# Peptides against a protein of PDB entry 4KTY, part 29

Target 1, 266 residues: chain A of PDB entry 4KTY
Amino acid sequence: YVLNDIGVIFYGEVNDIKTRSWSYGQFEDGILDTCLYVMDRAQMDLSGRGNPIKVSRVGSAMVNAKDDEGVLVGSWDNIYAYGVPPSAWTGSVDILLEYRSSENPVRYGQCWVFAGVFNTFLRCLGIPARIVTNYFSAHDNDANLQMDIFLEEDGNVNSKLTKDSVWNYHCWNEAWMTRPDLPVGFGGWQAVDSTPQENSDGMYRCGPASVQAIKHGHVCFQFDAPFVFAEVNSDLIYITAKKDGTHVVENVDATHIGKLIVTKQI

## One batch from the design tools (peptide; made by RFdiffusion4, then SolubleMPNN)

Design b1_p10_6_s4 (from b1_p10_6, 4 letters changed)
Fold by OpenDDE base, seed 4:
Structure b1_p10_6_s4 (fold): chain B 266 residues (1-266), chain A 10 residues (1-10)
Amino acid sequence: as target 1 above (266 residues)
Amino acid sequence: QHVIPFPKPK
């Protein structure tokens, strides 16, 4: 998880799983220097750079350009003018070297690009890391651990009444570390995500969230456990918004989100 | 990667 410089990222649909090769290139010239530069741009204290909890959290913020002029600008509008389409990237090296050279955010990324670059960052700094793909990945926008789906009186979905959404797939990272800030047993794999999805205590970042804690429903543990839990286990709540302003829960689907979570096992 | 529509309720 540290020494492998080429990986496979799963994407596509749950019933049509696809794979793409990704070159992490953590040993390539200038890459470690760029990772250190990223932490410098984040103004990270030297004392914190040996703490994988702090490093992974800073990395989750800095791999995206939001808030802090970090590495990658995300784009999902299928119009990638003034940059490189997300699908054109084949690895982390070109992205990181461009960032170091230009000292400006690189355009453009989507989840697997963010995850690929973040994986390089973590591995460069000696943190075991892997990419995970979640099919039917929820994006909880209002932090209530559920997908709020509003229906018109005719039973059709009104997509304008909610900011919640579901990705066909989403990629993020798991980083291996001890969690002395959590109860015993919640170390090991920690979910971290650099794709800019939600603001977490002032910045677009996510994690580290204990995978073991999430698997056991412990969403009270730092960091961002509720959001990660929602990504993999949100219920779909179908709510009819009546003309009189009342809301009625019509249906609940607990099986739609997180249909498949895949990671490469070496 | 893209957002998929919510399924119709059962």
Scores: peptide ipSAE 0.558, ipTM 0.936, DockQ to the pose 0.905
Fold by OpenDDE base, seed 3:
Structure b1_p10_6_s4 (fold): chain B 266 residues (1-266), chain A 10 residues (1-10)
Amino acid sequence: as target 1 above (266 residues)
Amino acid sequence: QHVIPFPKPK
């Protein structure tokens, strides 16, 4: 999880799983320097740089350009006129070296690009890390642990009221670390995500969230456990908004989200 | 990746 510099990232549809090769290149010239530079740009205290909890959290913030002029600018609108299309990247090295050279965010990334670069960052700094792909990945935008689907009286989705969404797939990272800040048993793999999805205490970042805690339904533990839990376990709540302003739950689907979670075992 | 529409409730 640290030594392998080439990986496979799962993507596509749950019924048509695809793989793409990704070169992490954590041992390539200039990459470690760039990772240190990233932490410098984050103004991370030297005392925290040895703490994988702090490092992974900072990394989750800094691999995306939001808030802090971090590494990658995300784009999902199929317009990539001012940079490189996300699908054109084959590894982390070119992205990180461009960032180091230009000192400006690199365009463009989507989830697997963020995850790939973040994986390089983590591995470069000695943190065991892997990429995880979740098919039918929920994006809970209001932190209520469910997908709120508002319906018109005719049964169609009210797109204005329905703010939550589901990705066909989403990639994030798991980083291995102890969690002395959590109860015993919640160390090990921690979910961290650099794709800018939701604000976490002032920054677009996510994690580390204990995978074990999430698997056991413990969402009260830092960091961002509710969001990660929702990504993999949200129920679809179909709500009819009545004219009087009341909401009626018409249906609940507990099987739609998190249909498959895949990671490469190295 | 892309956002997928919610299925219609049954």
Scores: peptide ipSAE 0.587, ipTM 0.939, DockQ to the pose 0.931
Fold by OpenDDE base, seed 5:
Structure b1_p10_6_s4 (fold): chain B 266 residues (1-266), chain A 10 residues (1-10)
Amino acid sequence: as target 1 above (266 residues)
Amino acid sequence: QHVIPFPKPK
């Protein structure tokens, strides 16, 4: 999880799982320097740089360009003007070196690119890390741990009211660390995500969230456990907006989200 | 990666 410089990322559809090779290149020239530069740009105190909790949280913020002119600009519009299409990247090295050279965010990334670069960042700094792919990954936009699907009376989705969404797949990272800030047993793998999805206490970042805590429904544990929990375990709540302005729950689907979670083993 | 539409209610 630290020594491997080439990996496999799962993507595609749940019924047509695909794999992509990714070169992490954490040992390549200039990469460690770039990771340090990233932490410098984050104005991270030296005392925190040895703490994987702080490092992974900062990394989750800085690998995306939002808020802080971090490494990667996300784009999902299939245009990708003024940059490189996300699918054209084959590894982290070119991205990180471009960032270091230009001192400007690199265009463009999607989840696996963010996860790939973040994996390099973590591994480069000695944090065991892996990429996780979740098929039918929920994006809870209002932090209520459910997918609120608002329907018109005719059954059509009210796109104006429906803010939650589901990715066909989403990639994030798990980083291995102790969590002395949590109760015993909630160390180990921690979910961290650099894809800019939701604001977490002022910045687009996510984690570290204890995987064990998530598995046991402890969404009160820092950081961003509710969001990560929702990604893998949200119920679909179908709500009909009545003409009188009232909302009525018409249906609940507890099987749609998190159909498959895949990660490469050692 | 892309957003998928919600399925019809079951």
Scores: peptide ipSAE 0.585, ipTM 0.940, DockQ to the pose 0.931
Fold by OpenDDE base, seed 2:
Structure b1_p10_6_s4 (fold): chain B 266 residues (1-266), chain A 10 residues (1-10)
Amino acid sequence: as target 1 above (266 residues)
Amino acid sequence: QHVIPFPKPK
């Protein structure tokens, strides 16, 4: 989880699972220096740099360019004229070294690119880390732990009212650490995510969220447990808006989200 | 990676 320099990332569709090789390069020349530079740009106190909770949370913020001129700019609109298409990257090294040399965000990334670079960052700093892929990954944008699907009278989705969405797949990271800030038993693997999805207390970041806490429904535990829980376990709630302004739940689907969660064991 | 549409309710 720390020593492996090359990995495999799962992507594609749940019924057509694909894999891509990714070179993490945590031991390559200049990479450690770049990771330290990232923490410097984040203005992270030296006292916090030995705390994997703080380091992983800062990393989740800084691997994306939002808020803080971090490492990667995301793009999902198939327009990559001012940079490199996300699919062209084969590893973290070129991205991190470009960031260090230019001192500007690198274009462009999607979830596996964010996860790959974040994995390098974590491993480089001695934090055991792995990439996780979730198929049919929910994006809850109002923190109610469900996918609210608003329907028109004809049964079609009202796109104006429906703000929640589902990714065909999404990649994030799990980092291994103790959690003295949580009750006993909720250390171990922690979900962290650098793909900019939701604002968490003022920044686009996510985690660390205890995997054990999520598994047992403890969404009150810091950090961002409700969001991570929703990614893997939210129900689809189909709602019809009546003329009188009331909402009626027409249907509930508890099987759509989180169809498969996979990670490569090194 | 892309957003997928919601299925129609049954």
Scores: peptide ipSAE 0.591, ipTM 0.940, DockQ to the pose 0.922

Design b1_p10_7_s1 (from b1_p10_7, 4 letters changed)
Fold by OpenDDE base, seed 4:
Structure b1_p10_7_s1 (fold): chain B 266 residues (1-266), chain A 10 residues (1-10)
Amino acid sequence: as target 1 above (266 residues)
Amino acid sequence: ATPAVPLLEP
């Protein structure tokens, strides 16, 4: 997980799984220096740079440009006129080197690009890391551990009533570390995500969240466990918004979100 | 089409 500089990222749809190669390039010239520069830009204390909990959390914030002029600017509107389309990237090296040279956020990324760059960052700093793809990934925006889908009386979706969304797929990272700040058994793989999705205590960042804790339904542990839990195990709540302002739950689907979670074995 | 597409399914 640290030594492999080329990876595979899963994407597409649950019934049409696709793969793309990604060059992490953690051993390429200037990449480690860039990772150190990222931590410098984050004004991370030297004492914290050896702590994978702190490093992964800072990394999750800094790989995205929001809040702190981090590495990548996200774009999902299919308008990439002022940079490189997310699909054009094939690895982390060019992105990180551009960031280091320009000292400005690089345009543009989407989830697999964020995950790819973040994977490089983690591996450069000696943190075992892998990319995880979740198909039908929920984005719980209101922290209620469910995915709210509002329907008009005519059956049309009312997207104005919620900021919750479902991605056909989403990529994030898992980083291996001990969690002395958590109960015994909740070390190991920790979910971390640099794709700017939700604000976490003042910054667009996510994790580290204990995968074991999440698997057992423990969402009370730091960091961002409820959000990660919702990504993989959120119930879809179909709510009809009546003209009189009342809401009626029409259906609950507990099987749609997180149908498949895929990661490279090695 | 974008590589990642938000789904709002009724």
Scores: peptide ipSAE 0.028, ipTM 0.700, DockQ to the pose 0.129
Fold by OpenDDE base, seed 3:
Structure b1_p10_7_s1 (fold): chain B 266 residues (1-266), chain A 10 residues (1-10)
Amino acid sequence: as target 1 above (266 residues)
Amino acid sequence: ATPAVPLLEP
């Protein structure tokens, strides 16, 4: 999980799983320097750079450009006129080297690009890491651990009231580390996500969240466990907004989210 | 090459 510089990223639909080769290039010239530069830009104390908890959390923030002029600018509106379309990238090296050279955020990324670059960052710094793809991945906006889907009386989605959303797939990372800040047993793989989705204590970042803790229903531990839990396990709550202003729960789907979670095995 | 697409179940 550290030595491999080429990987496979799963994407597509749950019923049509696709794979994409991605060159991490953690051993390529200038990449380690760039990773150190990223931590410098984050103004990370030297004492924290040996702590994978802090490093992965900083990386989660810095691989996206939000808040801190980090590495990648996300774009999901099919407007890529001022950069490279997310689908054109084949690896992390060009992105990281461009960032280091220009000292400006690189355009553009989506989840697999963020995950690819973040994987390089983690592996480059000696943190075992892998990319995880979740099909039907929930984006909970209000941290209530459910997806509230508001419907008009005609059955159409009320976009004004519906703030939560579902991705057909979403990629993030898992990083291997001990968690001395958590109870025994919650070390190992930690979910970290550099795709800017929600604010976490003032910054667009996510994790590290203990996979073991989440798997056992423990969402009370740092960092961002409720959000990660919701990504893989949210119930869909269909709510009809009545003309009189009342809301009625019409249906609950507890099986839609997190249909499949895939990662490459060594 | 397939981008992430937000979905809402109808």
Scores: peptide ipSAE 0.149, ipTM 0.777, DockQ to the pose 0.139
Fold by OpenDDE base, seed 2:
Formats: sequence, C-alpha cells, structure tokens
Structure b1_p10_7_s1 (fold): chain B 266 residues (1-266), chain A 10 residues (1-10)
Amino acid sequence: as target 1 above (266 residues)
Amino acid sequence: ATPAVPLLEP
C-alpha cells in the first residue's frame, strides 16, 4: 500500500464494474518535493507533518483547489476548454509536477483523479493508502444522514426541492493509521476524501473517519463520520410534494445506497 | 479507453 506505484481504480456501474490503470508515481523525481510543497502551501506546522491524522486531513483539503489554491480544480459540466479533461489523465505525476511548476491549481479533475492524486500524496509521505470506490454513493448536503428525494405528484423528481444526490459511483481514499484520539479499536483504515463535496469546519475536506466507527454506526467520532456514513449507508426517503405545500413520505429504501464498496487488493 | 464520468442518478 506504500510501495506499489501503479494501481487500479474501479468505476462504472454496479452491474458493469470497470477498471482503469493509474500511475501513482510516488517515487518519481520531484514528487516528494511537490508533496512537501503542498504542505508548505497549506502552512502546515512542522510538528504536524509526522502525524498521519493531520497530514491526511491537510491532504484532503489541499488536493482540491477550493479554499487554499490546492492542486486540482474540479469540473463536472463537461466543459474543459481551459485545461485537461478529467478522463485524459493517466496518473498523478503530470498533475503534481504541473502544480509545482506553475504554482497554480491544475484543471481539471473528478473523483477518480482526486483520489489518484491523493493516493500519491499519502503514499509518498509513507502513509499506507488505497482508493475505494462506492457504488450508489450518497451525497448528503444537510447532514441528516438520509437522502431526501422529493417527488412531484406525477411521480417525477422535483429538482428544485431535491438537494441531496446519489452518484452511480464515487472514489475516495482509505489511509492506515492509529487513532489515539479515538477509543480503542477505531484505528486502522480511515476514510479520507479530497473531492470537494461538503464543507468541513471551514474547508472542503473530509476525514480521516474511522472505517470501523462507520461500520458500527459511531458517527460522533471525528472527522466527518456523519458524511462518510451517509455516503455508504443513507436511507432513501421518497417524499411527495403536494400542491398544497404538504409533504408525504411515500417510500423508504434502506438498501439502495452503498451497494458495493470495492478496492484493489495490494 | 476513456473512463466513464460519475453520473447523478435521476
């Protein structure tokens, strides 16, 4: 999880799982220096750079360009005229070296690109890390741990009222570390995500959230456990918006989100 | 091969 510089990222649909190769290149010339530069840009204290909790949290913020002129600019509108389309990237090295050279955010990324670059960052700094793909991944934007899907009376989705969303797939990272700040048993794999999805205490970042804590429903544990929990275990609540302004719960689906969570072995 | 971008479910 540290020494492997070539990986596989899962994507596609749960019924049609696909894979793509990704070159992490954590040992390539200039990559370590770039990772140090990223932490310098974050103004990270030297004392914190040896703490994987702090490093992974800073990395989750800095791999995206939001807030802090970090590495990657996300784009989901299929317009990439001022940069490289997310699908054109084949690895982390070119992105990181461009960032170091230009000292400006690199365009453009989506979840697998963010995850790929973040994986390089973690591994380069000696943190065991892997990319995780979640199929039917929920994006809870109001921290209620459920997906509120509002329907018109005709059964169509009301896009104005429906603010929560579900991705067919989403990629993030897991990093291995001890968690002395948590109760015993909640070390090990920690979910971290550099794709800018939600604000976490003032910055677009996510994690580290204990995978064990999430599995056992301990959403009170830092960091961002409620958000990660919702990504993998949110109920879908179908609500009909009546013409008179009232809302009626039509159905609840507790099985749709997080149908499959997969990562490459080794 | 170009990987598929993630899509929001309708």
Scores: peptide ipSAE 0.214, ipTM 0.797, DockQ to the pose 0.176
Fold by OpenDDE base, seed 1:
Structure b1_p10_7_s1 (fold): chain B 266 residues (1-266), chain A 10 residues (1-10)
Amino acid sequence: as target 1 above (266 residues)
Amino acid sequence: ATPAVPLLEP
C-alpha cells in the first residue's frame, strides 16, 4: 500500500465492473518535493506534518483546487477547453509536476483523478493508502443521512426539490493510521476524499473518517463520518410532492446505496 | 482504455 507505484482503479457499473491502470509514481523525480510543496501551500505547520490525521485531512483539501488553489480543478460539464479532459490522465506524475511548475491548479479532474493524485500524495508521505470505488454512491447534500427522491403525482421524478444525487460510481481513498483521538478499535483504515463534494467546516474536504466506526453505525466521530456513512448506507426515500404542498413518503429502499464497495488488495 | 465518466442516476 506504500511501495506499489502502479495501481488499479475500479469503475463502470455494479453489474459491469471495469478496471483502469493508474501510475502513482510516488518515487519519480520531483514528486516528493511536490507533495512537500502542497503542504507548504496549505501553510501546514512542521509539527503537524508527522501526524497522518492532519496530513490526510490537509491532503483531502489540497488535492482539489477549491478554497486554497489546490492541485486539481474538478469539471463535470464536458467542456474542457482550457485543460486536459479528466479521462485523458493516466497517472499522477504529470498532474503533480504541472502543479509544482505552474503553481496554479491543474485542469481537469473527476473522482478517479482526484483519488489517483491523492493516493500518490499519501503514499509519497509514507501513509498506507488505497483507492476505494463505491457503486451507487450517494451524495447527501443536506446532511440528513438519507437520499430524498421527490416524485410528482404522476410518478415522475422532480429533480428541482432536492440536490441529493446518486453517482453510478464514486472513488475515494482509505488511509491506514492509528486514531488516538477516537475510542480504541477505530484506528486502521480511514476514509478520506479529495473530490470536492461538500464543505466540511469551511473547506471542501472529507475525512479521515473511521471505517470501523462507520461499519458499526457510529457517525459521531471526526471527521465527516455522517457524509461518508451517507455515501455507502443512505436510505432512498421516495417522496411524492402533492399539489397541495404536502409530502408523502411512498417508499424506502435501504439496499440500493453502497451496493458494492471495491478496492485492490496489494 | 479511458475510464467511464461517472454519471448521476436520473
Scores: peptide ipSAE 0.214, ipTM 0.823, DockQ to the pose 0.176

Design b1_p10_7_s2 (from b1_p10_7, 4 letters changed)
Fold by OpenDDE base, seed 2:
Formats: structure tokens, sequence, C-alpha cells
Structure b1_p10_7_s2 (fold): chain B 266 residues (1-266), chain A 10 residues (1-10)
């Protein structure tokens, strides 16, 4: 979890799982220095740099460029005019070294790129970490722990009304740490995510959220447990928007989200 | 072929 400098990231679809190699390179020249530089850019207190809770939370913010001129600019429009297409990256080293050299966000990333770079950051700083892929990953944008899918009367999705979304797959990280800030039993693997999805207390960041807490439905535990819970366990609520303005719940699917969660070590 | 980039599930 710390010593492996090359890994496998799962992607694709639940019925057609794909794998890609990713070079983490946490031992390569300049990478540790770059990770320290990232924490310097975050203006992280020296006293906090030994706390994996604080480090992982800062990392989740700083691996994305939002808010703080962090490492990676996300792009999902299939137009990558001023940088490298997300699919062209094969590892974290070039990204991190470019960031350190240019002192500007690197273009471009998507979830597996964010997860790859974040995994390097965590491992470089001695935090056991792994990449997790969730198939049928929900993105709850209103913190109601469900996916509200609005349908026209003809059965087509009303994209204007439907604000929540489901990705065929999404990648994030799990980091191993004790959680003295939580009740006994909720240490161990913590979900952390550097892909900019939702604002968490003023920044695009996510976690650490206790995997055990999420598994047992304890969404009241810091950090971002409701969001992570929704990613893996939200219900799909299909709502027909009638022409008269009324809404009718047509179906509820409690099995669609989080069909499969995989990592190299599972 | 399965796409490399994530796609929204309709």
Amino acid sequence: as target 1 above (266 residues)
Amino acid sequence: ATPEVPLLDP
C-alpha cells in the first residue's frame, strides 16, 4: 500500500471491466519534494503534516486545481485544447513534476487521473492508500442521499430537472489511518476523493470518510460521509414530470447504485 | 467498445 510504485486502475463498465496500468512513482526524484510543495501551497501548518486526517483532506483539495491553484484541472468536454488529454497520462510523475516546475495547474485530468496522482501523494507521505473504482457511482448534488431522475411523459430524461447524475464508473482513494476523532471501530480505510465533484465546507474536497461508518450507515461522521454514502448506496427515484406540472414517483431502484466496488487488493 | 472516460448512465 505504500511500497508499490505501479498499480492497476479499474474502469469501464460493470459488465465489461477494464484495467489500466498506472505508475505512481512515489520514490522517483523530485516527487517527495513536490508533495511537500503541494502542502506548502496549501499553507498547511507544519504541526498538521504528521496527521493523516489533515494530510488526506488537504490532499483531496490540492490535487484538483479548484479553489487553490492545485495540481490538476479537470475536463469532461472532450476538448483538451491547451493541455494533455486525460487518457494520455500513464502515471503521476510527469504531472507532479510539471506542476512543481510550472507552479501552475496541469491540464487535464478525469477521475482516474485525480485518483492516480492522489494515490502518489498519499503513498509518498507514508499513508497507505489504494484506488477504488465504483461502478454505477452516484453524484448527489443536493445531499438528500438519493438520485432524483426526472422523466418526461414520453419516458425520456428531463435533463433540465435532473440535476443528480450517475457515472458508469468513478475512481477515488482509500487511505488507511486511525480516527481518534470518531468512535472506536471507525478507523482503518477512509474514503478520500480529489476529483472536484461537490463543495465541502468551502472547498472542492472529499473525506476522509470512514469506510466502516459508510458501510453501517453512519453518515453523521466527518468528513463528507453523506456524499460518499450516496455514491455507493443511494436509491434511484424515477419521477415523471407531468404536463400539468405535477410530479409522480414511478419507480424506486435501491439496487442500481454501487453495483461493484473494486480495488487491486480486493 | 467500452469507453475509457466515464460516462453518465442514462
Scores: peptide ipSAE 0.229, ipTM 0.824, DockQ to the pose 0.201
Fold by OpenDDE base, seed 5:
Structure b1_p10_7_s2 (fold): chain B 266 residues (1-266), chain A 10 residues (1-10)
Amino acid sequence: as target 1 above (266 residues)
Amino acid sequence: ATPEVPLLDP
């Protein structure tokens, strides 16, 4: 989890699982320096740099460019004219070295790129980390732990009313650490996510959220447990918006989200 | 064909 510099990232569809190789390169020249530079850009004090809780949280913010001129600019519009298409990246090294050299956010990333770079960052700093892929990954944007899908009377999705979304797959990271800030038993793997999805106390960041806490429904634990819980366990609520302005719940699907969660175990 | 990039589930 720390020493392996090449990994596998799962992606695609639940019915057609694909894997891609990713070079983390945490031991390559300049990478450690770049990781330190990232923390410098975050204005992280020295006292926090030895704390994996703080480091992983800062990393989740800084691997994305939002808010703080962090490492990667996300793009999901299939227009990558001013940078490198997300699919063209094969590892973290070129991205991190470009960031260090240019001192500007690197274009472009999507979830697996964010996860790959973040994995390098964590491993480089001695934090055991792995990439997790969640198929049918929910993005709850209103923090109600549900995926509210609004339908027109004809059964089509009302895109204007439907703000929540489901990714066919999403990649994030799990980092291994003790959680002295949580009750006993909620250390170990912590979900952290650098893909800019939601604002968390003023910045686009996510985690660390205790995997054990999420598994046991403890969404009150810091950080961002409700969001991570929703990613893996939200119910789909299909709501028909009537012409008279009334809303009717047509169906509830409790099995769709988080249908498969996979990670390389080594 | 399974897309390389993530897509919103319809």
Scores: peptide ipSAE 0.222, ipTM 0.810, DockQ to the pose 0.202
Fold by OpenDDE base, seed 1:
Structure b1_p10_7_s2 (fold): chain B 266 residues (1-266), chain A 10 residues (1-10)
Amino acid sequence: as target 1 above (266 residues)
Amino acid sequence: ATPEVPLLDP
């Protein structure tokens, strides 16, 4: 989880799982220097740089360009005219070296690119890390732990009534660390995500959230456990919007979200 | 063919 410089990222659909190679390159020339530079740009105190909780949280913020001129600009518009299309990247090295050289955010990334670069950052700093792919990944936009799906009276989906969405797949990271700030047993793998999805206490960042806590239904522990829980375990709530403005719950599906979570074991 | 980029589930 630290020594491997080449990995596999799972993507595609739950019924058609695909894999792609990703070069992390944490031992390549200039990469450690760039990771230190990222922490410098974040204005991270030296005393915090030995704490994997702080480092992973800062990394989740800084791998995306939002808020702080971090590493990668996300784009989902299928244009990518002023940079490299997300699908063209094959590893973290070129991205990180470009960031260090230009001192400007690199264009462009999507979830697997963010996860790849973030994995390099974590491993480079000695934090065991892996990429996780979640199929049918929920994006809870209103922090209610539910995916609201609004239906017209004719049964058609009305996408205008909610900002909640489900991705066919989403990639994030898990980082291994002790959590002395949490109850005993909630150390180990922590979910962290650098894809700019939601604001967390003023910044686009996510985690570290205890995987064990989430598995046991504990969403009260820092950081961003409700959001990560929703990604993997949201109930789909089908709501019919009546002409009179009333909402009626027609169905609840507790099995659709997070049907498959895949990670490489080495 | 399954796309490389993530897509929203309809």
Scores: peptide ipSAE 0.223, ipTM 0.824, DockQ to the pose 0.200
Fold by OpenDDE base, seed 3:
Structure b1_p10_7_s2 (fold): chain B 266 residues (1-266), chain A 10 residues (1-10)
Amino acid sequence: as target 1 above (266 residues)
Amino acid sequence: ATPEVPLLDP
């Protein structure tokens, strides 16, 4: 989880799982320097740099460009004229070296690119890390632990009212660490996500959230456990918006979200 | 024909 510099990222559909190779390159020249530079740009105290909890949370914020001029600019509009299309990247090294050289955010990334770069960052700093792919990944926008899908009377989605969304797949990271700030048993793998999805206490970041805590239904623990729980466990709530402005729950789907979570074993 | 980029589930 630290020594392997080439990995596999799962993507595609739950019924048609695909894999892509990704070069992490955590031992390549300039990469460690760049990871230190990232923490410098974050103005991270030296005392915190030895704490994987703080490092992974800062990395979650800094691998995306939002808020803090971090590493990668996300783009999902299929217009990548001012940079590299997300699908053209094959590894983390070129991205990190460009960031270090230009001192400006690199364009462009999507979830697997964010996860790839973040995996390099974690491994480079000695934190065991892996990429995780969640198929049918929920994005809870209003922190109610459910996906509210509003429908018109004709059955079409009301996009104005529907703020939550579901990705066919989403990639994030798990980092291995002890969690002395949590009850015994909730150390080990921690979910962290650098793809800018939701604001967490003032920044676009996510985690570390205890995988064990989430598996046991504990969402009260820091950081961002409710959001990560929702990504993998949310019920889909289909709500019909009536002409008179009233809402009626038509259906609940408890099986759609998080059908498969996969990672490569190293 | 599985997409490379993530897509919003219909």
Scores: peptide ipSAE 0.160, ipTM 0.782, DockQ to the pose 0.201

